# Peptides against a protein of PDB entry 5VJI: the designs that were tried, part 2

Target 1, 62 residues: chain A of PDB entry 5VJI
Amino acid sequence: NTLVVLHKSGLLEITLKTKELIRQNQATQAELDQLKEQTQMFIEATKSRAPQAWAKLQASLT

## One batch from the design tools (peptide; made by RFdiffusion4, then SolubleMPNN)

Design b2_p17_1_s4
Fold by OpenDDE base, seed 4:
Structure b2_p17_1_s4 (fold): chain B 62 residues (1-62), chain A 17 residues (1-17)
Amino acid sequence: as target 1 above (62 residues)
Amino acid sequence: LQEELQQLQEQLAAALA
């Protein structure tokens, strides 16, 4: 049985751990991307001084 | 990377079959 062999060799554990790390990395990257976008909206709001830009930023934070 | 892991598993399974 392949599953039994993978388990006994430790490769199953490594595979499952790797999958979990990939998942965590993807989640963290998504949060980072969101932060980058919010930062950009903040920069644009400060430059334009337009209420609409600030409203856009506020909406992104909710 | 996930695909590479899957291929590695398949290779191992084939070698042990």
Scores: peptide ipSAE 0.075, ipTM 0.653, DockQ to the pose 0.014
Fold by OpenDDE base, seed 5:
Structure b2_p17_1_s4 (fold): chain B 62 residues (1-62), chain A 17 residues (1-17)
Amino acid sequence: as target 1 above (62 residues)
Amino acid sequence: LQEELQQLQEQLAAALA
């Protein structure tokens, strides 16, 4: 059947590995986006020197 | 990575059983 052919050809392993790589890529992208947001909060805090900006940054890190 | 792949294959096999 189709599943047996996919397994024997190695395509099943490649397909599942690809799915996992996509998942990992999405997770890494989410972490990157979070870091970008935290970096922006840091930049805003340094520019304004407003206590609320530093409080916002601190809240994001805890 | 190989362990994770093996786990996915086992999950697929279980779902198709």
Scores: peptide ipSAE 0.089, ipTM 0.679, DockQ to the pose 0.016
Fold by OpenDDE base, seed 2:
Structure b2_p17_1_s4 (fold): chain B 62 residues (1-62), chain A 17 residues (1-17)
Amino acid sequence: as target 1 above (62 residues)
Amino acid sequence: LQEELQQLQEQLAAALA
């Protein structure tokens, strides 16, 4: 039984930990991407001086 | 996070040596 061998050798634990680390990495990357987008909206708001740009930024932060 | 994975891999290597 492959599952039994993986469990006894410790490879199952490593595999599951790897899966969890990948998940956490993806979650952190999503937060980073959101921050990057918010930063871009902030830059656009300061450059354009348009109230629409500030409203868009405010909506993203709530 | 990567450090945690590395520690597990080292534990496996030590156990199988």
Scores: peptide ipSAE 0.072, ipTM 0.644, DockQ to the pose 0.018
Fold by OpenDDE base, seed 1:
Structure b2_p17_1_s4 (fold): chain B 62 residues (1-62), chain A 17 residues (1-17)
Amino acid sequence: as target 1 above (62 residues)
Amino acid sequence: LQEELQQLQEQLAAALA
């Protein structure tokens, strides 16, 4: 059947590995996006010199 | 990540050659 053919050809392994790599990439991208946001909050804090901006940054680092 | 996927694809190609 189709599943046996996919397994024997190695295509099933490639498909499953691809799904896992996509998942890992998404997780890494989420961390990167978080870092970008934290960086932006840091920039805003330095510009505004307002305690509120620093408080926002501090809250994001928890 | 892409390198690992590429290795698997190359293994498939070699097996089918």
Scores: peptide ipSAE 0.072, ipTM 0.644, DockQ to the pose 0.019

## One batch from the design tools (peptide; made by RFdiffusion4, then SolubleMPNN)

Design b2_p18_5_s3
Fold by OpenDDE base, seed 4:
Structure b2_p18_5_s3 (fold): chain B 62 residues (1-62), chain A 18 residues (1-18)
Amino acid sequence: as target 1 above (62 residues)
Amino acid sequence: QQLQQELQQLQQQLQEAL
């Protein structure tokens, strides 16, 4: 069957490893996007000096 | 994203062949 051929050729291992690397890349990208958003909220808090902007930043860190 | 789409297509083909 096709699965046995893929296993014996090593292509199954490569496919599964590639899938895992994509998953890890997506997780790292989500962490990076969150950090970018938190950085923007910090910049806005420093500019506005408004308690609401600091409260928004604090809510993002919990 | 291209590689992810190709892997998804390959996984679908494998599931149909089982």
Scores: peptide ipSAE 0.055, ipTM 0.623, DockQ to the pose 0.018
Fold by OpenDDE base, seed 1:
Structure b2_p18_5_s3 (fold): chain B 62 residues (1-62), chain A 18 residues (1-18)
Amino acid sequence: as target 1 above (62 residues)
Amino acid sequence: QQLQQELQQLQQQLQEAL
């Protein structure tokens, strides 16, 4: 049984842990992408001085 | 992405062996 061999070799545990680390990495990357977007909205708000750009930034933070 | 695909392939092989 291949599953039993993978379990006894420790490869199953490593595989499952690697899958979990990939999932966590994807979640962290999504948070970073959101922060990058918010940073861009902040830069645009500071440049434009337009109340609408600040309102857009505020809406993204809530 | 490549490692994730390899893990998915391994997971399929495990499901076929059960």
Scores: peptide ipSAE 0.060, ipTM 0.632, DockQ to the pose 0.018
Fold by OpenDDE base, seed 2:
Structure b2_p18_5_s3 (fold): chain B 62 residues (1-62), chain A 18 residues (1-18)
Amino acid sequence: as target 1 above (62 residues)
Amino acid sequence: QQLQQELQQLQQQLQEAL
């Protein structure tokens, strides 16, 4: 059975761990992308001095 | 993306062999 051989070789554990690391990396990347967007909104709010830009930033933090 | 796709293909091949 190929699954039994894969398990006994340790390759199943490595494959499952790699899959989990990819999942965690994707979650962290999504958080990073959100932070980048919020940072851009902050920069725009500071440059424009427009109350609407601050309102958009505040809405993104809620 | 490429590594995830390769792992998904490997998982599919294993599932077809079971």
Scores: peptide ipSAE 0.055, ipTM 0.620, DockQ to the pose 0.018
Fold by OpenDDE base, seed 3:
Structure b2_p18_5_s3 (fold): chain B 62 residues (1-62), chain A 18 residues (1-18)
Amino acid sequence: as target 1 above (62 residues)
Amino acid sequence: QQLQQELQQLQQQLQEAL
């Protein structure tokens, strides 16, 4: 059957590994986007020196 | 996105062949 052929050729392993790498990339991208947002809030807090900007940053870290 | 769609199509074809 097709599954046995894919397994024996190593293509199934490559396909499954590629799917996992895509998932990991998506997770890492989400973490990066969160860090970028937190960095922006930090920059805004340092510029404004307003307690509300620091409170917003603190809320993002919780 | 494109590679993920291609992998989904391949997985669907695999499910139809089982």
Scores: peptide ipSAE 0.057, ipTM 0.628, DockQ to the pose 0.017

## One batch from the design tools (peptide; made by RFdiffusion4, then SolubleMPNN)

Design b2_p19_1_s2
Fold by OpenDDE base, seed 3:
Structure b2_p19_1_s2 (fold): chain B 62 residues (1-62), chain A 19 residues (1-19)
Amino acid sequence: as target 1 above (62 residues)
Amino acid sequence: LQEELQQLQQQIQEALASL
């Protein structure tokens, strides 16, 4: 049975762990991308000093 | 045995494709 061989070799565990790590990495990357966007909106708000830029930033933080 | 190894390879590929 191929599944039994895969399990006993440890390759199944490695594959499943790799899948989970990729999933976690993707979730963390999404959080980082959101933070980068918020940081950019903050920078733009500080540069322009326009109330619209601050409103945009505030809307992103909800 | 060759068929079993081929099936194992396919299962690994499917697992990797599902990442």
Scores: peptide ipSAE 0.032, ipTM 0.646, DockQ to the pose 0.014
Fold by OpenDDE base, seed 4:
Structure b2_p19_1_s2 (fold): chain B 62 residues (1-62), chain A 19 residues (1-19)
Amino acid sequence: as target 1 above (62 residues)
Amino acid sequence: LQEELQQLQQQIQEALASL
């Protein structure tokens, strides 16, 4: 049984931990990308002084 | 997190070599 061999060798635990770390990395990357986008929207709002740019930033924060 | 992934990759290789 392949599953029994994977469990006994510790490879199952490593595989599951790898999957969790990948998930955490993806979540952290998504947070960083969101922050970068919000930062860009803030910069654009300060440059243009357009109400639309501030509205776009506000919508991203809700 | 990247260091944790690298260490885990090393552990995978060591575990595979022990089989």
Scores: peptide ipSAE 0.049, ipTM 0.616, DockQ to the pose 0.018
Fold by OpenDDE base, seed 1:
Structure b2_p19_1_s2 (fold): chain B 62 residues (1-62), chain A 19 residues (1-19)
Amino acid sequence: as target 1 above (62 residues)
Amino acid sequence: LQEELQQLQQQIQEALASL
């Protein structure tokens, strides 16, 4: 069957490793996106000088 | 052709292992 052929050819190992790398990349991207959002809230807090903007930033860090 | 495919498989595996 196809699974046996993929295993014996070594392509299954490559496929599984590729899937893991994609997963790791997605996790790192999510962390980066969160940091970008927090950075934007920090920029807005510094511009507005409004207590509400700082409160919003603080809430995002908890 | 069989040797070329085996070499390609090895290169891909090494590249993924380096990440």
Scores: peptide ipSAE 0.032, ipTM 0.572, DockQ to the pose 0.018
Fold by OpenDDE base, seed 2:
Structure b2_p19_1_s2 (fold): chain B 62 residues (1-62), chain A 19 residues (1-19)
Amino acid sequence: as target 1 above (62 residues)
Amino acid sequence: LQEELQQLQQQIQEALASL
């Protein structure tokens, strides 16, 4: 039984932990990318002084 | 036993590739 062999070898635990770490990394990367985008919109809003740039930033935070 | 080990290796690879 492959599942029994996987469990007894400890590879199941390692595989499940690796899967969880990759999932967490992907979630953190998505959050980081969102923050980078919001930071760029903030920089653009400060440079342009245009109300529409601030409105775009505000919409991203809602 | 050898077949079980080959299946195990394949399943690990597939699980990692599916992420």
Scores: peptide ipSAE 0.031, ipTM 0.630, DockQ to the pose 0.015

Design b2_p19_1_s3
Fold by OpenDDE base, seed 5:
Structure b2_p19_1_s3 (fold): chain B 62 residues (1-62), chain A 19 residues (1-19)
Amino acid sequence: as target 1 above (62 residues)
Amino acid sequence: LQEELQQLQAQIQEALASL
């Protein structure tokens, strides 16, 4: 039984763990990209002093 | 047993391709 051999060898665990690490890395990257965007909106709001720039930032934080 | 090993290799390749 190939599944039993994969399980007992530890290869199944390694494969599944690798998939999970890739997923977590992608999720963390998405959060980082969102933070970068929010930071840029904050910078623009501080530069423009325009109410609409602050409103845009506020909307992104929901 | 040899066929099972070949199937195991195929499953490993499929698992790696699904990453």
Scores: peptide ipSAE 0.030, ipTM 0.638, DockQ to the pose 0.013
Fold by OpenDDE base, seed 4:
Structure b2_p19_1_s3 (fold): chain B 62 residues (1-62), chain A 19 residues (1-19)
Amino acid sequence: as target 1 above (62 residues)
Amino acid sequence: LQEELQQLQAQIQEALASL
């Protein structure tokens, strides 16, 4: 059975670890992108002084 | 880092397809 060979060789463990690292990287990247967007909304709120821009920023933080 | 991990994943999948 190929699955048994993969498990015994350690390749299954490497594959599962690789998938988990990819998942963690994607989650971290999404958090970073959200922070970048929040930073942009903060800059826009400070420039325009419009209540709507502050409301958008506040909504992104909840 | 994500690209490097994806490349490793692709190499593993290719190795599995050859079995």
Scores: peptide ipSAE 0.048, ipTM 0.606, DockQ to the pose 0.018
Fold by OpenDDE base, seed 1:
Structure b2_p19_1_s3 (fold): chain B 62 residues (1-62), chain A 19 residues (1-19)
Amino acid sequence: as target 1 above (62 residues)
Amino acid sequence: LQEELQQLQAQIQEALASL
């Protein structure tokens, strides 16, 4: 049974752990990308001094 | 046994490709 061999060799555990680490990395990257976008909106709000740009930033934080 | 080992290798390859 290939599944039993995979399990007993520890390769299944390694594969599952690797998948989880990749998932966590992707989640962290998504948070980073969101923060970058929020930072850009902040920069635009400071440049334009327009109330609409601040409103857009505020909406992104809620 | 040889067939099972080949299947295991294929499963590992598929698992790695799905990462």
Scores: peptide ipSAE 0.030, ipTM 0.643, DockQ to the pose 0.014
Fold by OpenDDE base, seed 3:
Structure b2_p19_1_s3 (fold): chain B 62 residues (1-62), chain A 19 residues (1-19)
Amino acid sequence: as target 1 above (62 residues)
Amino acid sequence: LQEELQQLQAQIQEALASL
């Protein structure tokens, strides 16, 4: 069957490894994006001096 | 992660060369 052919050719292993690498990349990217967002909220809090901006930042750090 | 990706690329290339 197709699954046996994919396994024996090594394509299944490549596919599964690729999916895992994509997952890891997406997880790392999400952490980076979160840090960027937190940095932006910090910048906005310092500029606006508005209590709600600091509250928003604090909520993101929980 | 970058090293693992490079290894995967090498495996793909080797598989293609075997066709």
Scores: peptide ipSAE 0.034, ipTM 0.570, DockQ to the pose 0.018

Design b2_p19_1_s4
Fold by OpenDDE base, seed 1:
Structure b2_p19_1_s4 (fold): chain B 62 residues (1-62), chain A 19 residues (1-19)
Amino acid sequence: as target 1 above (62 residues)
Amino acid sequence: LQEELKELQEQLQQALASL
């Protein structure tokens, strides 16, 4: 069957590894996006000098 | 990650060539 041929050719292993790498990439991208958001909140806090902006940033870090 | 993807692409090419 197709699955047996895919396994014996090594293409199944490649496919599964590709899926895992995509998953890892998505996780890393999510962490990066969170850091970008936190950086933006930091920039806004420094510009406004308002206690509320700093409180918002602090809440995002907890 | 990019290097791992490159290696995976090379492995795929080799596997396809062997079929």
Scores: peptide ipSAE 0.071, ipTM 0.650, DockQ to the pose 0.018
Fold by OpenDDE base, seed 3:
Structure b2_p19_1_s4 (fold): chain B 62 residues (1-62), chain A 19 residues (1-19)
Amino acid sequence: as target 1 above (62 residues)
Amino acid sequence: LQEELKELQEQLQQALASL
């Protein structure tokens, strides 16, 4: 049984831990990307002076 | 996270060496 071999070798645990670390990394990256986007919206709002740009930023902060 | 990945890589190396 392949699953038993993977479990006994420790590779299953490593695989599961790797999967979780990848998930955590992706979550952190998504938060970082969101912050970058919000920063860009702020910059655009300041440049455009358009109410819709500020509304877009405000909506992103909710 | 990077340290955890490093530890994981070391564990993987050890596990593979035992096969």
Scores: peptide ipSAE 0.073, ipTM 0.657, DockQ to the pose 0.017
Fold by OpenDDE base, seed 5:
Structure b2_p19_1_s4 (fold): chain B 62 residues (1-62), chain A 19 residues (1-19)
Amino acid sequence: as target 1 above (62 residues)
Amino acid sequence: LQEELKELQEQLQQALASL
């Protein structure tokens, strides 16, 4: 059985750990991208002084 | 994360050597 061989060789553990690390990296990247977008909205709100821009930023922070 | 990937790579090499 291929699965049994994969397990006993340790390659299954490596594969599963790799998948988890990829998932964690993707999650961290998504958080970073969100922060970048929020930073941009903050910059725009500061420039325009428009209530709508501040409202947009506030909505993104929830 | 990079250190974990490095350790994983080392584990892979060890696993392959044991085959």
Scores: peptide ipSAE 0.069, ipTM 0.655, DockQ to the pose 0.017
Fold by OpenDDE base, seed 4:
Structure b2_p19_1_s4 (fold): chain B 62 residues (1-62), chain A 19 residues (1-19)
Amino acid sequence: as target 1 above (62 residues)
Amino acid sequence: LQEELKELQEQLQQALASL
């Protein structure tokens, strides 16, 4: 059984841990991307002084 | 997290090489 061999070799544990680390990395990256987007909206709001840009930023924070 | 992933990738490579 391939699964038994994978488990006994320790490769299953490594594979599962790798999968979890990839998931965590992707989640952290998504949070960073959101922060970058919010930062850009903040910069645009300060430059344009348009109420719509501030409203867009406010909506992104809620 | 990236460093942990790198270390795990190295462990995986070593484990595969030992098979």
Scores: peptide ipSAE 0.075, ipTM 0.653, DockQ to the pose 0.018

Design b2_p19_7_s2
Fold by OpenDDE base, seed 2:
Structure b2_p19_7_s2 (fold): chain B 62 residues (1-62), chain A 19 residues (1-19)
Amino acid sequence: as target 1 above (62 residues)
Amino acid sequence: LQEEKQQLQAQIQAALASL
């Protein structure tokens, strides 16, 4: 059985751990992208002084 | 062996789809 061989070789553990690390990296990247977007909205709100830009930022934080 | 191969391929495909 190939699964037994993969388990005994340790390759299964490495594969599963790699999968989990990729998942965690993707989650962290999504959080980072959200923070970048929020930062950009903050910058635009400060530049424009427009109430709608502040409202947009506020909506993103709810 | 053919069934085992097919099962392994399905597992790989599922793992890739879950990334």
Scores: peptide ipSAE 0.027, ipTM 0.525, DockQ to the pose 0.014
Fold by OpenDDE base, seed 3:
Structure b2_p19_7_s2 (fold): chain B 62 residues (1-62), chain A 19 residues (1-19)
Amino acid sequence: as target 1 above (62 residues)
Amino acid sequence: LQEEKQQLQAQIQAALASL
């Protein structure tokens, strides 16, 4: 049984862990991208001092 | 053995598609 061989060799555990790490990496990347966007909106709000830029930032944080 | 191989390959593909 190939599944038994994969389990006994530890490759199943490695595969499952790799899958989880990829998932976590994708989630972390999405959070990072969101933070980068929020940071850019903050920078623009500070530069323009326009109420609309602050409103846009506020909307992104809610 | 060929059926077992095919099943394993399908499982790998399904696992990759779920990422």
Scores: peptide ipSAE 0.025, ipTM 0.539, DockQ to the pose 0.014
Fold by OpenDDE base, seed 5:
Structure b2_p19_7_s2 (fold): chain B 62 residues (1-62), chain A 19 residues (1-19)
Amino acid sequence: as target 1 above (62 residues)
Amino acid sequence: LQEEKQQLQAQIQAALASL
């Protein structure tokens, strides 16, 4: 019974946990990338003082 | 037992490929 052996050996748990950690890492990376983009838009808005740059930033926060 | 070993190895390989 291969599934039982895989389960009892802990390999199934390790595999599932690894998949979850990869998923979490990818989600965190996506949030970080979004924050980096928002930060750049904020910097550009402060530099240009243009209403369009502030509008772009505001749109990104919704 | 040899067949079960082969099946286990295949399952491990499939699990790794799905990461």
Scores: peptide ipSAE 0.037, ipTM 0.629, DockQ to the pose 0.013
Fold by OpenDDE base, seed 1:
Structure b2_p19_7_s2 (fold): chain B 62 residues (1-62), chain A 19 residues (1-19)
Amino acid sequence: as target 1 above (62 residues)
Amino acid sequence: LQEEKQQLQAQIQAALASL
């Protein structure tokens, strides 16, 4: 049975682990992108000194 | 045995495509 061969060879474990690592990498990348966006909003708020820019930043943190 | 090998190869390809 092919599934048994995949399991015994360790390839199934590697495939499942790789899939999980890809998922985790995508999640971490999304968090990083969000942090980059928040950082940009902070920079814009400090430059413009406009209340609206601070309001946008505050909304992103909630 | 040859048929099992071909089935294994097909499953490997399917698994890789699901990543």
Scores: peptide ipSAE 0.037, ipTM 0.636, DockQ to the pose 0.013

## One batch from the design tools (peptide; made by RFdiffusion4, then SolubleMPNN)

Design b2_p22_6_s1
Fold by OpenDDE base, seed 5:
Order: sequence, then C-alpha cells, then structure tokens
Structure b2_p22_6_s1 (fold): chain B 62 residues (1-62), chain A 22 residues (1-22)
Amino acid sequence: as target 1 above (62 residues)
Amino acid sequence: KIEELEKKIQEQQAEIEELKKL
C-alpha cells in the first residue's frame, strides 16, 4: 500500500504540511490582492489631489 | 500591511520549496 509506505517514511507528514502551506499561501495572496484592489479604488478617489488622501494611501501600502 | 503580506508570501514560498526537496 503506497499510503502506508509514505506514512512510514515520513513523506506523508511532509506532503500534508506542504499542502497546508500552499493553502495558507493562497489565502495570503488573496488578501494581498484584495488590499491592492482597495488601494486602487482609494487612488481613484484621491484624484482630488488632497494631501490627506495621499497620507492615507501611504499608510495602506505598508 | 501590503509589505507585510508580501514578506509572508516570500517566507511561505521558501518553506514550500524546501519541503518539496525532502
């Protein structure tokens, strides 16, 4: 049984950990993409060139 | 916040690549 061999070798644990890290990475990337989109919407709202809007934008990028 | 997430993604990717070599 391939699953039994993978378990005994420790490779199953590594595989499962890797799968979980990939999932976390995807979730983190999705959060980043959302923040980038929100930032873009903010930039569009800041077309008024108000200095306070630029300061808020800078804070959102950190 | 964006920079923190970018850093976290880089760290996660590095760990993933290390685990793929085992």
Scores: peptide ipSAE 0.267, ipTM 0.818, DockQ to the pose 0.695; fails the geometry check
Fold by OpenDDE base, seed 4:
Structure b2_p22_6_s1 (fold): chain B 62 residues (1-62), chain A 22 residues (1-22)
Amino acid sequence: as target 1 above (62 residues)
Amino acid sequence: KIEELEKKIQEQQAEIEELKKL
């Protein structure tokens, strides 16, 4: 069957690994987007001139 | 943390593109 042929050729392993990396990439991108949003909200809040806010912003950028 | 995630995304993308060429 096609699945057995894909397994024996090594293509199934590559396909499954690629699919997992794509999933991990999407999860990492979602975390990044959330942190960017939090950073933006923080920048807007830091227009309140609190110096402590700049330290938290710096930490979010690392 | 943002820079670390950006770096990780670049590493993951490079590995994905390598696997697509196999």
Scores: peptide ipSAE 0.266, ipTM 0.817, DockQ to the pose 0.694; fails the geometry check
Fold by OpenDDE base, seed 3:
Structure b2_p22_6_s1 (fold): chain B 62 residues (1-62), chain A 22 residues (1-22)
Amino acid sequence: as target 1 above (62 residues)
Amino acid sequence: KIEELEKKIQEQQAEIEELKKL
């Protein structure tokens, strides 16, 4: 049985761990992309010359 | 927060690449 061989070799554990890390990476990337999009919307809103919006935006980039 | 997420992505990618070499 191929599954038993993969389990005994440790490759199944590595594969499952890698799959979970890929899932976590995708979730982290999606959060980053959302934050970047929100930041861009704030940048565009700050083109209206509101000084308080600029300070809040700068804090969000860190 | 952006820098924190970028760092976390880099760490996750490094761990993924290490696991692919085993």
Scores: peptide ipSAE 0.265, ipTM 0.816, DockQ to the pose 0.695; fails the geometry check
Fold by OpenDDE base, seed 1:
Structure b2_p22_6_s1 (fold): chain B 62 residues (1-62), chain A 22 residues (1-22)
Amino acid sequence: as target 1 above (62 residues)
Amino acid sequence: KIEELEKKIQEQQAEIEELKKL
Protein backbone atom coordinates (compact mmCIF):
# COMPACT_ATOMS: atom_id res chain seq x y z
CA ASN B 1 0.00 0.00 0.00
CA THR B 2 1.58 3.30 -1.18
CA LEU B 3 0.02 5.31 1.67
CA VAL B 4 1.58 3.01 4.29
CA VAL B 5 5.01 3.33 2.64
CA LEU B 6 4.71 7.15 2.54
CA HIS B 7 3.65 7.22 6.20
CA LYS B 8 6.50 4.98 7.38
CA SER B 9 9.12 6.92 5.37
CA GLY B 10 8.01 10.26 6.93
CA LEU B 11 7.33 11.68 3.46
CA LEU B 12 3.57 11.91 4.14
CA GLU B 13 4.16 14.11 7.20
CA ILE B 14 6.59 16.35 5.29
CA THR B 15 4.18 16.64 2.35
CA LEU B 16 1.18 17.49 4.56
CA LYS B 17 3.23 20.00 6.61
CA THR B 18 4.53 21.67 3.43
CA LYS B 19 0.99 21.86 2.01
CA GLU B 20 -0.29 23.45 5.24
CA LEU B 21 2.57 25.99 5.33
CA ILE B 22 1.86 26.97 1.71
CA ARG B 23 -1.80 27.50 2.68
CA GLN B 24 -0.79 29.62 5.70
CA ASN B 25 1.64 31.62 3.55
CA GLN B 26 -1.15 32.37 1.07
CA ALA B 27 -3.46 33.48 3.92
CA THR B 28 -0.73 35.72 5.38
CA GLN B 29 -0.07 37.24 1.94
CA ALA B 30 -3.80 37.95 1.52
CA GLU B 31 -3.88 39.70 4.93
CA LEU B 32 -0.82 41.76 3.95
CA ASP B 33 -2.41 42.75 0.64
CA GLN B 34 -5.58 43.85 2.45
CA LEU B 35 -3.58 45.99 4.88
CA LYS B 36 -1.61 47.52 2.00
CA GLU B 37 -4.89 48.40 0.30
CA GLN B 38 -6.22 49.99 3.52
CA THR B 39 -2.95 51.89 3.86
CA GLN B 40 -3.33 53.18 0.31
CA MET B 41 -6.78 54.53 1.24
CA PHE B 42 -5.11 56.42 4.09
CA ILE B 43 -2.50 57.78 1.65
CA GLU B 44 -5.31 59.11 -0.53
CA ALA B 45 -6.92 60.65 2.57
CA THR B 46 -3.62 62.42 3.40
CA LYS B 47 -3.82 64.21 0.04
CA SER B 48 -6.80 66.07 1.51
CA ARG B 49 -4.31 67.74 3.94
CA ALA B 50 -6.02 66.16 6.97
CA PRO B 51 -3.39 65.78 9.78
CA GLN B 52 -5.44 63.02 11.45
CA ALA B 53 -5.29 60.88 8.29
CA TRP B 54 -1.48 61.10 8.28
CA ALA B 55 -1.30 59.91 11.90
CA LYS B 56 -3.51 56.87 11.11
CA LEU B 57 -1.40 56.03 8.05
CA GLN B 58 1.86 56.17 10.02
CA ALA B 59 0.44 53.84 12.67
CA SER B 60 -0.65 51.31 9.99
CA LEU B 61 2.86 51.06 8.49
CA THR B 62 4.33 49.35 11.55
CA LYS A 1 1.66 45.28 11.35
CA ILE A 2 2.74 45.33 7.68
CA GLU A 3 6.39 44.70 8.65
CA GLU A 4 5.30 41.88 10.97
CA LEU A 5 3.38 40.16 8.16
CA GLU A 6 6.29 40.61 5.71
CA LYS A 7 8.62 38.97 8.26
CA LYS A 8 6.16 36.10 8.80
CA ILE A 9 5.94 35.51 5.03
CA GLN A 10 9.75 35.34 4.79
CA GLU A 11 9.94 32.85 7.70
CA GLN A 12 7.19 30.67 6.17
CA GLN A 13 8.92 30.69 2.77
CA ALA A 14 12.24 29.65 4.37
CA GLU A 15 10.52 26.76 6.21
CA ILE A 16 8.73 25.66 3.01
CA GLU A 17 12.03 25.59 1.09
CA GLU A 18 13.70 23.56 3.87
CA LEU A 19 10.87 20.99 3.88
CA LYS A 20 11.00 20.67 0.06
CA LYS A 21 14.67 19.60 0.34
CA LEU A 22 13.90 16.66 2.69
Scores: peptide ipSAE 0.264, ipTM 0.817, DockQ to the pose 0.698; fails the geometry check

## One batch from the design tools (peptide; made by RFdiffusion4, then SolubleMPNN)

Design b2_p23_3_s4
Fold by OpenDDE base, seed 1:
Structure b2_p23_3_s4 (fold): chain B 62 residues (1-62), chain A 23 residues (1-23)
Amino acid sequence: as target 1 above (62 residues)
Amino acid sequence: SAMQQQIQELQAKIQQLQKQIAA
């Protein structure tokens, strides 16, 4: 039984832990990317002083 | 092991990203 061998060798635990860490990393990366995008929109809004740029930033926060 | 090292690297990366978001 392959599953039994994987469990006894410890590879199953490592595989499952790796998958969980990848999931957490992806979630954290998504949050970071969103923050970076919001920061860029904020910078652009402050530079242009255009209502459209501020509207774009506001839309990203909703 | 190589697999254990990969797990540690992923954990370190997650912590780094969390610190960047919190800053």
Scores: peptide ipSAE 0.032, ipTM 0.503, DockQ to the pose 0.104
Fold by OpenDDE base, seed 3:
Structure b2_p23_3_s4 (fold): chain B 62 residues (1-62), chain A 23 residues (1-23)
Amino acid sequence: as target 1 above (62 residues)
Amino acid sequence: SAMQQQIQELQAKIQQLQKQIAA
């Protein structure tokens, strides 16, 4: 069957490993996006000097 | 990095498969 052919050719291994790499990439991207958002909140806090902006940043770090 | 090494291994596997197809 198709699964046996994929396994014997090595393509199944490639497919599964690729899926794992995509998963890891997505997780890393999520962490990066979080850092970017935190950086933006920091920038806004420094610009506004408003206590609310600092409170938002603090909340994001907890 | 570990991810980069994994990608390189995948590329090597693809090349090996291509050789098998061409043979």
Scores: peptide ipSAE 0.039, ipTM 0.587, DockQ to the pose 0.051
Fold by OpenDDE base, seed 2:
Structure b2_p23_3_s4 (fold): chain B 62 residues (1-62), chain A 23 residues (1-23)
Amino acid sequence: as target 1 above (62 residues)
Amino acid sequence: SAMQQQIQELQAKIQQLQKQIAA
């Protein structure tokens, strides 16, 4: 059957590894997006020099 | 065969990408 052929050829392993790589990439991308957001809040805090902006940043880091 | 060789090349590429993600 198709599953046996895919397994013997190595394509099943490639497919599963590809799915895992996509998952890991998405997880890393999510972490990067969080860091980008935190960086933006930091930039805004430095621009405004307002205590409220720094408080907002502090809250995001907890 | 050519198809088997292509599969092996793809497997090697996946391993390289895994190293990059793990770094």
Scores: peptide ipSAE 0.041, ipTM 0.588, DockQ to the pose 0.051
Fold by OpenDDE base, seed 5:
Structure b2_p23_3_s4 (fold): chain B 62 residues (1-62), chain A 23 residues (1-23)
Amino acid sequence: as target 1 above (62 residues)
Amino acid sequence: SAMQQQIQELQAKIQQLQKQIAA
C-alpha cells in the first residue's frame, strides 16, 4: 500500500521531519512575537513612568 | 543553527532518494 511504499522509500521520514521543522519554526515565531509585545510594554513603561504601565509589564512576565 | 543543520540533512536524504530512483 501507499504507506508502506512511503516508509520504505524514506519519503515518510522526510515528510515527518519537515512537519516537525515547521512546528519548531512556528513555536519560535510565537516566542518572538511574545518578546516583541513585552518589549513594547517596556518601552511604554519607560516613557510614561506610570505605575500602571510597569504593573502591566510585570504581569506579562509572570 | 539546529534547524539549518536539519534542513541540510533532509536535502541529503532527498539526494539519496533521487540516486535510488535513477538507478
Scores: peptide ipSAE 0.040, ipTM 0.589, DockQ to the pose 0.050

